Peptides against a protein of PDB entry 7Q4I. Designs and how they scored, part 171

Target 1, 281 residues: chain A of PDB entry 7Q4I
Amino acid sequence: HENSTIAERLYSEVRVLCWIMTNPSNHQKKARHVKRTWGKRCNKLIFMSSAKDDELDAVALPVGEGRNNLWGKTKEAYKYIYEHHINDADWFLKADDDTYTIVENMRYMLYPYSPETPVYFGCKFKPYVKQGYMSGGAGYVLSREAVRRFVVEALPNPKLCKSDNSGAEDVEIGKCLQNVNVLAGDSRDSNGRGRFFPFVPEHHLIPSHTDKKFWYWQYIFYKTDEGLDCCSDNAISFHYVSPNQMYVLDYLIYHLRPYGIINTPDALPNKLAVGELMPEI

## One batch from the design tools (peptide; made by RFdiffusion4, then SolubleMPNN)

Design b2_p24_2_s2 (from b2_p24_2, 9 letters changed)
Fold by OpenDDE base, seed 2:
Structure b2_p24_2_s2 (fold): chain B 281 residues (1-281), chain A 24 residues (1-24)
Amino acid sequence: as target 1 above (281 residues)
Amino acid sequence: SVQVFNDWLKELFIKIFKDTPIPE
């Protein structure tokens, strides 16, 4: 009896391919639970691994496992996407197998943007990259044009993109994207609240327990409010989510409803021209 | 109200995510 008309419209108009960073040891432990929860709301869901898994729809990328291979896996993942799936979606989300994503909220954020605009979104960090880069843990989403530029223009050029597979995955892709003029977008809502979260530790969200010396506050690109006002009502992602927590989140977000409360969604914003971004807050 | 419910939901989210991450 729920009215999902606008969500259905966005599902069709803002197509999202989600690729999940995983490994063979996590296919059953973690990745499967992504597929059974938020991943089913992607237009296309692919698990990027080092081993094939037909049940999971996992792809065996030509990379090894380990932290020193995450950048290599990201490069190969987007190469695979470009070769096989570039027209299957408008936006391309990278997430970890312990990331939870509210895809509808992401579509809402992305709706005004053209997929032909070279832009990507996520939790923007300020170090290492001049325009900033998106935290890997929070997940980040590239426009179709951003993927094209990354794969076609950046990856083949060692001067633009690191050829080695070592390094921080999120920083390295951030450098590459900057070098091909892919813009690091602002994912905050109209109230300036964040939507992508690399973590949600309790002691950092409660004002009385906030430690400003925590590394996160030095990394975050935009200044955010503390406490419950830190997060958008249309939050998109959380990191370090256990399989059990994914099911809890699915229940709370999509099934649990307070009786008698009518929620009318905000009107969709106007669409932007190619290359146009929303004004920063 | 919707706002009260949203605030409650946010509080639940905070309770769910208590782990401090290792710096990236």
Scores: peptide ipSAE 0.024, ipTM 0.630, DockQ to the pose 0.336
Fold by OpenDDE base, seed 4:
Structure b2_p24_2_s2 (fold): chain B 281 residues (1-281), chain A 24 residues (1-24)
Amino acid sequence: as target 1 above (281 residues)
Amino acid sequence: SVQVFNDWLKELFIKIFKDTPIPE
């Protein structure tokens, strides 16, 4: 009954490797639930940890655990990806083990872009980095060329990329990527609505729960509305999603259907040339 | 809270399906 032809086409044409930031204490508590829900829709799924886990397909990176080591883990994760998996996908998503991602919506956003374009997408924040940086919690996706530039050009040069493993992970990668001319893309839809969210839907969809004095409003690169107009109908990610909430979201998005209603997808946009971005709204 | 969770679930449901066309 369901027509998934276009989703299947995008699965083959817009290949996504998802790597999940996790730690040994969260392998069973959080990471396995990513694997059992949205992670299964990635073309390749890898869990980046400090300990190997064959059941989870977790990689033991040569880094310590803790918030002060997240930047080190990110650097090692992308080094690992570049060495072993750079040709296994076109796009490379970083997500946390409590991030929920609608991969089909991400493929839709990425479809017009060449993976050879040095660009990355996510929830863009304005502080610390001139062009902006992508919030770590919302997840961010690098093109194949962006990964190449990050690993080959940025990481080996202390003037371009911080060699120390301390610091805010998302800010530091943002600095490195800017220094090698990887563009911070605009992930908003044609109506100017955001697609990557560093919080759960509750924090975005319900105005009564959104404090205008909250730091988020000072950090966002693009202005956004509250309520139902806050978010794209093709939203991609939410953060701070519990394991139970992941299963609920998975059911609501992929299984629950109102009888007699058929959703017809919009036509795919034209592909862009290498180096070309969608016009800003 | 459970109530807050239920509220955003309802809103999310509406958002997901609000623009879904009904067959003529």
Scores: peptide ipSAE 0.021, ipTM 0.580, DockQ to the pose 0.046
Fold by OpenDDE base, seed 1:
Structure b2_p24_2_s2 (fold): chain B 281 residues (1-281), chain A 24 residues (1-24)
Amino acid sequence: as target 1 above (281 residues)
Amino acid sequence: SVQVFNDWLKELFIKIFKDTPIPE
């Protein structure tokens, strides 16, 4: 038996709706494994697809399949969320069906922020968008106000948000959000370590897997160290995680315990005012 | 210690994901 009191508190105070980008061919192959692992720790879990699946709780969005339609799916997903679920959560996470997320660590990061602050978090990339944008693969989380601004202010205006469904979805939403003054937050921990990762842990933790010529190093907004110091002890997400790996991660993080080691959580920071951000390091 | 466990966990992550291809 473990003490989950603080996690329970955060579950109630930092409500997260997770929507998973998927397609009908991946409902059984990938999406159901998200539902059976980390997705169950979201306050609400919705799978966004092109076909309805009652067993999975998948929504059929009015979009086609394929990489060229990912931006279209993202727009329709947030429209759906705004229409049906905007008050069901404080924060709204987009993840892929091969993204693994430690939701408790995300709640910890989000705790000081007001959901009425127009902000979103993820793995920040520097190209194309002045303030940066969040990598789609790592997953990104919008405040309730960010969702409102995106759906109500950005999407209806083709000058602010691309009307076509083509393009890189993470870049496009980043442009839209910037245009409505949604801030690209800093998701790094107090030591300056990243929390959202567009790759599996190995790719970040092992320096040999990251050549300086690798595009990732040119895209990251913040400087990161290589090796074991690359990643926060409170990491939030990893991408390209297989279904089998999801179950392994779930076991290691939530079930496996070192005997005799007591982990005392750090004190929660003070809550920020609306519009206030944590100081950057 | 908690730190020792965290270090071990990170190393275990590396071992688990060692055969995962690096995306371009």
Scores: peptide ipSAE 0.063, ipTM 0.697, DockQ to the pose 0.471; fails the geometry check
Fold by OpenDDE base, seed 5:
Structure b2_p24_2_s2 (fold): chain B 281 residues (1-281), chain A 24 residues (1-24)
Amino acid sequence: as target 1 above (281 residues)
Amino acid sequence: SVQVFNDWLKELFIKIFKDTPIPE
């Protein structure tokens, strides 16, 4: 009773490798639930950990655990991807094991872009990096060219990319990517609404929960509205989603339908040339 | 309409996540 033809087309044309940041203690608690929900909709799903788990498809990266090693894990994750999977996808998504992603909406956003364009998308923050950087919690997606530049050009050069494993993961990769001219894209929809969210929907959708003093408003690169107008109808990600909430979201997004309402997808935009970005909003 | 559904869905999101802790 559903027409998924366009989604199937985008699945083949906009290939996404999703790598999930996790650790051994979260393999069963969190990561497996990603695998059982939204992770199934990735073209390739890999869990990046410090211990191998064949059931989960987790990779043991040569890094320690803890927040102080997140940057190290990110570097090793993309090195691993470049070495083993760079041709398995067009786009490479980093997400946490408590991030929920609507992969179809991400493919829709990415469709006009060439994977050979050095660009990455996410929830753009303005501090520390001139062009901005993508919030780690919201998840961020690199083009194939962005991954290549990151691994081949940035990582080997301590002047371009931090060699030690300390620091804020999202800031550090943002610095590295900027240094190799990977563009921090605008992930907002045509109405200027955000698609990647570093928090759960409630924080963004409920005006009463938005304190102007909250650091988020100082960090967000683009001004956003509050309430229902805060978020795109084609939102891509939310963070701090519990395993149980992932299943609820899967039900709501992919199974629950209002009787008599047919959702016809918008027409796909024209494809951009290599190096071209969508017009500014 | 699709918009009505989307608005309804967003409202459900709010209800589902109302008790979720938000980091400072």
Scores: peptide ipSAE 0.031, ipTM 0.657, DockQ to the pose 0.458

Design b2_p24_2_s3 (from b2_p24_2, 12 letters changed)
Fold by OpenDDE base, seed 1:
Structure b2_p24_2_s3 (fold): chain B 281 residues (1-281), chain A 24 residues (1-24)
Amino acid sequence: as target 1 above (281 residues)
Amino acid sequence: PVQVFNEELKKLLIELFKDVPLPT
C-alpha cells in the first residue's frame, strides 16, 4: 500500500482553492474533465465562466467572452473568491481548462510558506514587470494575503491596477500585485529546476524542439536547462493538455506503479516566518 | 531508485506529448 500519510497531512495543512478559467462552450468539452481528474485533489474547486452550470459547479461572472476579457474575468474571479471563499483555503490557484496540475507537488512547494505572506508563485517571466510576473498559461497561485491585497488594495485604485478589461491577463495581474508589494516568488526546486510550465512536457523536455529564437527563452526570468534537467521531479503544472491526456496523466502519475519500486518522500522543510522567503538559488 | 523512477516517468511524458504542436 502506498503511504499517503504525508499527502493527507499536506491536504489538511496546505489548503488549496483551485479556480478554473473557462467559458460555456468548454464546460462539457474541457472543464468537466478537469473536475474528473486533477481538480478533485483541490480542497475547493470552482469553475469561473460567463454562465452558471450546476453540474460543473460553475460561477457566472459578469463578464463577456473572448480573449480580450480574460483580465476582466480574472478580476471578477478574485473578487468572487474574496467575498465568498477567502477562508476556505490558504492558497488560491488560477488554472486554465487545459492546464494539468499535480496538486500534491504544489502543496509541497507551498508548505514552508505562511499564507499571510504576500507572495505568489508560477512560471516567472521577466518582461513588463520589474520583479517579474507569472505566466497565465502555466497557472499561478496566490497566498491568502496576496488575494486580500489584490482585491482590497489594488483593484479599487486605478493607479495601482488597470480598470479596463483589456491587456494581457498575466501581465496586468503581475503589475497590480507588484504595486501592492506582493512578491513574485521563486517556484524552482532545490536543484534550480522549474515546476510550472506554460507548455506540455514535450516542449520543455526535448531540446530539439527548442529554437533559441523562440520567445519563451527571452521571457523566462530564470535561466533553465533543456532536456530532462529542465523540469523538477516534483513538477506542478503543464499547459495545453487535452482532456484525454488528463486521464492518461492521472493514470500514469497516481495509479501506474513499477513492481518493486518504493518511493520514499523527502522530509518536509522547516516552516518560514511571515514575510520570509526561501533563498534564491 | 526514486530518481530513476522519476526519470522514467519523464520519458513516458515525452512520449505522451510528442505529437503536440508548439504554440505560436
Scores: peptide ipSAE 0.028, ipTM 0.618, DockQ to the pose 0.468
Fold by OpenDDE base, seed 4:
Structure b2_p24_2_s3 (fold): chain B 281 residues (1-281), chain A 24 residues (1-24)
Amino acid sequence: as target 1 above (281 residues)
Amino acid sequence: PVQVFNEELKKLLIELFKDVPLPT
């Protein structure tokens, strides 16, 4: 029998609302598979779309579809969350409908932090934003205070946050959050290994003979190793995961167990004060 | 033992996603 006591404790103490970026054409093709796999492990799961879907629990945001409207959708999604759900969770995860997330590992990372600390986490990129920004594809998680600052302080001020709906959504939210002093946290583990990945595991785990000119190497904020040392044993997210692959991942992570191997979880770290971050490695 | 399991899991993940194209 698995000892789930710590996971249950974290589920109650580190409440996560997950909102999924989707569109009507992907409700059945992609989004429903998130709901049937890793999305079940969120405390609250909402699908942000342009059309309502009661079966999926999708919300119709007042935005158009397409890549040029992703920033608009992100703004409206967080406005909706702030209005209806700000007290339903401590942390607010954005993910795509082809992102796979290990929510327990995210709760473990978030455990020491206060939700009243203005911070957000993800795969940190260095361009365009001084403190960095979090890759949209890897998913990123805001504290409750970060959401408040984004919606109440940043969004209403065109000088702090872009009013137009165009642009890269992850860059634009990163700019807005920086402008209201929301900190871009370090999501790496104690060994300096990444937890949020904007690609599938294969592209991170295999040393690429690929062109050193690959854009990713210019975008990453922190230096990452290749191979098995690239990724934390407590990895949180992967992107470009197909629906079928989500079910396989769910099986491998939550159901498949090697006989005779006992997983003993590490001790929980101490809680941090409001505004305090873990030291950078 | 846990470390060994994690390494094996990573290997399985590599095999699972080996045919997924890298985004450009």
Scores: peptide ipSAE 0.098, ipTM 0.701, DockQ to the pose 0.468
Fold by OpenDDE base, seed 3:
Order: C-alpha cells, then sequence, then structure tokens
Structure b2_p24_2_s3 (fold): chain B 281 residues (1-281), chain A 24 residues (1-24)
C-alpha cells in the first residue's frame, strides 16, 4: 500500500479552505464534479453561488450573476469566509468550477510560510498593479492574514478597494491587496518553473500553441520556459478543465501507478508453472 | 526513472487536452 504519511502531515499542518466560484446553472454541470474530484482533498470546500444548494454545499451570496458581478461575488465570498471560517483554515484558495487543483502540491509550496504573513500566491501577471496580481483563472490562495487585511482594512475603504462590483475580479482584488501591503508572492519552484496555470496543460506544454503574439506573454510577470520545462513537476492548477477531464486527471495523478518506478512498488507475483493460468477474477 | 515518467505523463496530458480550444 502507498505511504501517505507526509501528505497526511501536510493536510494537518497546512489547512486549506477552497472556495469555488460558480453559479446555479453550473451546480450540476461543473461544480459537483469539482466536489467529486480535487475538491475532496481540501480541508474545507465551499461553493460560492447566488443560490443555495444543500447537496453541493453551496452558499447563496447577495450578488447577481454574470461576468460583471465576479468582483462583487469575490468580495462577498471573502466576507463570508472571514465571518464564518477564518479559523477553519490557514490558507484560502479561490478557484473556478473549471479549475483543477493538486492540493498536495499547493500545501508543499505553502508549508514554509506562516499564515500570519500577509501574502498570496497564484499565476502572477504584471499589468495594472505595480507588484503584480494573480490571474483569476489559475486560482489564487490567500494567507489568513491576507484575508483579514482584505476584509477588515481594504474593503471598508473606497480609497483602498473598489466599492462597486464592476471590473476585472483578479485585477481589483490585486489592487486592494497591494493597498494593504499584502505581498504578491512568487509561486515558482526551485527551478523557476510555474505552478499555477491559467490554461490547460496542452496550452502551456506545446510551444506551437503559444504564439508570442498571444496576450499571455505580455501579461506574465515572470519569464517562463516553453515546452516540457514550462511547468513544475509539482504543478498546482490548470484552468478550462472540463468535468470529464477532471476525472481523467484524478485517475492519472492519484490512481495510475507505474510499477517499479514509484518508491514503494507492489511485490512481484509468483511465477506460474508451465501450463498454469492466472485465476479468473 | 521518475523524471522520465514525469515527462511521459506530461506528453499524455498534452494528448488528452489536444481538443481544448485556446482561450481568446
Amino acid sequence: as target 1 above (281 residues)
Amino acid sequence: PVQVFNEELKKLLIELFKDVPLPT
């Protein structure tokens, strides 16, 4: 059997609350598949919506639906978290209902940091915000202190944080966090490879799909390599992942094992005698 | 061996996601 001792330790020491941005039309189509795949590996999983769903464990936030309300939903989501769940976790991840996250890799990245450090991580973009901001699509994670500063210090002050619900969600939270001295962290691994990705693996791993004219290359804060060197072996997130692809990723990452390559392989079966067949199962 | 496996896994991921359109 697989040794999960380190993963269990990190699960206890690096507690993550994951909140999923969704809407009522996607509860069954997308959000439930997050719950059945990577979301089950969060210490706490909450779906932030405009309608309550007891089966999904969705919260009805006092916001409208549509792209123009995403910033409003993010503000209300973190208000809700601060009021009800600020002590239930050390780190607070925002993800979309089509984001796939390897939570163990995120815990590994976060392990050295104190949750009392005002910091957040994700795929850092350079425009609009001096220190950069984290791409909304890749998902981003705030420390407990970052959430406190955002909700208590930034949101109540219109000079620090936009009061209306319009604007690009990821840019607006980035501005607010900068204004309360929450640091935009570097999520790259020790080799300088990215961990949070605003696209599916194909778009990052295949150079031919990454035309340098594509807006992404103008937005990235750190220089990234192309091809297989684009991505950390401890990658954390991918975006635009369909429900079916989430199950495939879960199988490949957590169930499929290459015999003899892993540290604790199963024992080899006994050799059969001449003419002997394996028993039918 | 683990590094080789990781590279092969990345290649498999590329094939699995080949039909996903590039965001505009």
Scores: peptide ipSAE 0.072, ipTM 0.713, DockQ to the pose 0.353
Fold by OpenDDE base, seed 2:
Structure b2_p24_2_s3 (fold): chain B 281 residues (1-281), chain A 24 residues (1-24)
Amino acid sequence: as target 1 above (281 residues)
Amino acid sequence: PVQVFNEELKKLLIELFKDVPLPT
């Protein structure tokens, strides 16, 4: 048996509620595969939809479907979480139904932080929001305090949060969170490598001829290298992952082992005080 | 050993996703 003692400890101490952005048409096509793969490693997993699905544990939010309603769905999702689940976890991850997440790596990143610190993490983008915002596709994780501030302080105030359901979901929540002094954290590892990725690994690891014109390089908040140095050894998320690819990733990450290689985890860092952040690299 | 494993995993991931189109 693999030594899972540290992972088990982190599972208990760094509780993560994962909510998945989905819709009724994707319940069977995509969302169920999240539930059968990486989603099972969340402390709590909820699918946020417009229709209830008892098999999936999907919640019917009072929102319409379509891209123009993603911001509305995010607002309602966090309202639902705050009302029903705010004490069920310490951290609250938003992911899409085509996002793959290594939850253990996320817990490792979050371990030092207090859930009472108003902070959120993800792939930070620089446009539109002064402190930056987290890419929606890569998934982003809010502390419990961040959720509280978002729902209680920001959402009720049209000056702080957009009342309309239109707009880029990730930008709008980013603006809202900034307005209530939720900090956009740095999710990079100790080597300055990213952990949350708004694309599949290949798009980050392999330079493309289109890279010079690719919008991503203009959006990324932190300078990143291409190739193997692009990505942390403790990467957390990838986007545009098909259902089949999720099962392959689960196999590769959790089951496939090279004979004779022993993974020894690094020691856990010290916990930070409330409001304290790790030093920027 | 961990580094080697991670590098090999990254290579596998590259191969797995090589045909995934770049989003616009």
Scores: peptide ipSAE 0.042, ipTM 0.631, DockQ to the pose 0.506

Design b2_p24_2_s4 (from b2_p24_2, 10 letters changed)
Fold by OpenDDE base, seed 3:
Structure b2_p24_2_s4 (fold): chain B 281 residues (1-281), chain A 24 residues (1-24)
Amino acid sequence: as target 1 above (281 residues)
Amino acid sequence: SVQVFNEELRKLFIEIFKDTPIPE
């Protein structure tokens, strides 16, 4: 039996609202699988779309679809959250419909912080924004105060936040947040390992992008190691995770346990007599 | 360690089961 006491405590004390960036064409193909896997572990789960879907709990935001509208969707999503859900959580995670998140690890990271601290976390990139910004693909989480500042102070002021819906979503929110003194936090663990990843586990855990010319190495704010040392034991997110991979990850992370190497293994069964088979169930 | 084992297992199983049918 797993001792879930700590996880239950964190679930109560570190409340997370997860909003998923999606579109109508992906409601069935991708978003529903988020809902059926890691999204269940959020305190509140909302899918932000351009069309309503009651089965999915999707919200129809007043924006178009496509890459050129992602920034607009993000602005409207946080406006919606602030208006309807600002007191439903302490932290507010943005993720894509192909992002997988270990919510318990995120709660662990966030536990020391006050939600009234203007801070947000994710995979920090160094270009375009002085303090850095969080990669959109890896997902990023805002404190309640950060959401307040973004919606109340930044969005209404074109000098602080881009009014146009065009632009790179993650860069634009990063600029806005910096302009209202929301801090770009360090999401690394005590060993300096990253927790938010803009790629699939395989791409981070297996050295494949050894080319120094790969854009990622130019963008990362903090230097990171390759291989197994790249990632925290308490990693939070991965991107470009297919629906099938989400179920596999869910099974491997939460259900599958190797006998004998876990802290509390089950007792060994009794040995059978020669020729005896296990009883059929 | 458990962590190393789990990470290796995760990589392996992701590759093996990437095309597994999605549960209903």
Scores: peptide ipSAE 0.041, ipTM 0.684, DockQ to the pose 0.112
Fold by OpenDDE base, seed 5:
Structure b2_p24_2_s4 (fold): chain B 281 residues (1-281), chain A 24 residues (1-24)
Amino acid sequence: as target 1 above (281 residues)
Amino acid sequence: SVQVFNEELRKLFIEIFKDTPIPE
């Protein structure tokens, strides 16, 4: 007795291509579990790897494996998407094979925005990039226009985008996107609560769980509260989620329901004009 | 209520992930 009408509408109107960063050693261990859980709620799901896997729908990108190649893989992934799938979606999510994403909440956040607006969202960090950049671990989502600018305008120009494959993946794409005027959006909800998280829920939800000296507090772009006020009721992503935990999350979020409780969705906000962002909170 | 449900869900999340280490 679920009412999924609005979710179905958003599935059609806010099309999301999810590409998953993975490697051959994780195809079976991690990636397939993404495919069997939250990944099935993407309009298109592609696994970006160094080896082809037809069962997984993994693409062999022309890059090596290892953390020092993540930037290279990201560049090739978006090149591949632009060449083959740019019209298959409106928004393009990067996630790791241990990221869990509530795609419906992401569609809700993205609904007001035009995919022709050069913008991307995620967990915004403040270092290295003036406008900020999105944490790689939390996953980040680019508009179609952002992908176009990244691939067509940024990547071909070494002055705008790092040509070698070294460096922190999230920082480097952040630099590239800034250089082509792709805006680093604010993914917080109307209460100022975050939606993309580079850690698991526990580490965000428990007050004083993390030392204030922890690098995260120096990196976050927006001030955030700890405890229950840390996180949106419409949170989008968590990182470092094990395969087993993905199935648990799927059960809890999509199947477990308290009898007699009806959740009425909030009204959709008005759509924004091309180039317009939601006001800062 | 939805609020109660969300609170319980949050508690479950905490319980599930309580032993997950955070990267430095």
Scores: peptide ipSAE 0.047, ipTM 0.655, DockQ to the pose 0.480
Fold by OpenDDE base, seed 2:
Structure b2_p24_2_s4 (fold): chain B 281 residues (1-281), chain A 24 residues (1-24)
Amino acid sequence: as target 1 above (281 residues)
Amino acid sequence: SVQVFNEELRKLFIEIFKDTPIPE
């Protein structure tokens, strides 16, 4: 048996509610596999859908399906969370049903921050929003205070937050959060490596000159390296992960162990005061 | 070493996802 004391401590001290954006057609195809893999490591796991599914713990939000309703679903999801679950966690992660998340690494990143700090993290993009916004596909995590501000201060005010359900979901929430002074945090590790990734590991780990033409390099807020040095040793998320790949990742990350290799986790950083952020690299 | 193991894992990850379609 492995020593999980520090992970257990973080599980209790950095409580994460994960909500998964899904739809009825994906309940069995995708969402249930999230529940059976990385989702089980969240303190609370909720699937946000348009139809209820008690086996999945899916909530039927009052929204339609389709890409044009993703923003609406996000708004309703956080309204639901605020009403029913705001005290059930310290941090609130949005992920897609094809996002894979290493929750322990996220807790490690979040540990120094107060949940009362108005901040959110993810893969930061630079367009459209002055402070940046977090890529929807990579998943993004809001502090409890960020959720409060979003739901209580931003959503009710059409001047602060878009009232209709159209638009890019991640951009729109980014605009709303900026308007209520929720800070777009830096999720990079101490070496400046990214932790949230809007694509599968391959697309980040394999250097390609043709990849530089991809929109991603124009959108990324922070300059990042490509290839094997692209990603933090404590990476948090990947996107476009198939159900089968989720099980493989789960095995590799949590079950497969090299005999004789002993690793001591880094010491936890000092906790920050309310409103304080780690310095950007 | 842990470093070597991590590098091997990265290589394995590449192989696992090598056939994943490029997103939009």
Scores: peptide ipSAE 0.028, ipTM 0.672, DockQ to the pose 0.440
Fold by OpenDDE base, seed 4:
Structure b2_p24_2_s4 (fold): chain B 281 residues (1-281), chain A 24 residues (1-24)
Amino acid sequence: as target 1 above (281 residues)
Amino acid sequence: SVQVFNEELRKLFIEIFKDTPIPE
């Protein structure tokens, strides 16, 4: 008998709207598999595309496709969310159609924070933005206040937010958010282990000396030196997950259980005041 | 134990993703 009381409580108290970055060519190939796996655990799930798809619940944003238009799509996605869904959730997750997310672990991380705190979380990178920015591939989650500031204060001001649609979307939103005093939070657990990962588990769990020259080690804001100590037991996301791998992960995490082993969850932390962050480790 | 299970799960994750290419 599985006890899901805490998970149910968090589902109600930490409401998450997930929007998935996708395109028409990936609606069937990738996006539908997100909907059939981890996306069903979001309080609300929306697919942001350039074409409408009623089966997928995809929204046609007024943008073109391609990597050079991802920033434009991100801006339009959050404008759409603010206009139609700002009160439907407390937190707003951006993920790619090849990102896998353990939503319960994200709710656990977010629980102490007020959605009225201007903060966002993800895999923090150090280049280009002083406070850092969150890697696009790992997915990043904005508080309701962060979305408000982004859409209402940043986007209308070309001095605060890039008006054209070019550039790396994660860097550009990071710049915009910094300019309106949205804080780049620390998503690491109490042991200093990361929760959002821009790659698959193996790439993070098994560092090699040859990989030390990999750009990732120059980009990560919080350095981790240990292989197995890199990743939280309550990891939130992985990137470059194939559709087949999503189903495997879903089975392993939510269905496969060892007989006679009961995992007792840790107690929930105290809630923070508005504007307060957890102390850095 | 839960610890043993978690270790085995990690091993499974590594096995599942071993052939996933690392982006440049």
Scores: peptide ipSAE 0.119, ipTM 0.754, DockQ to the pose 0.442

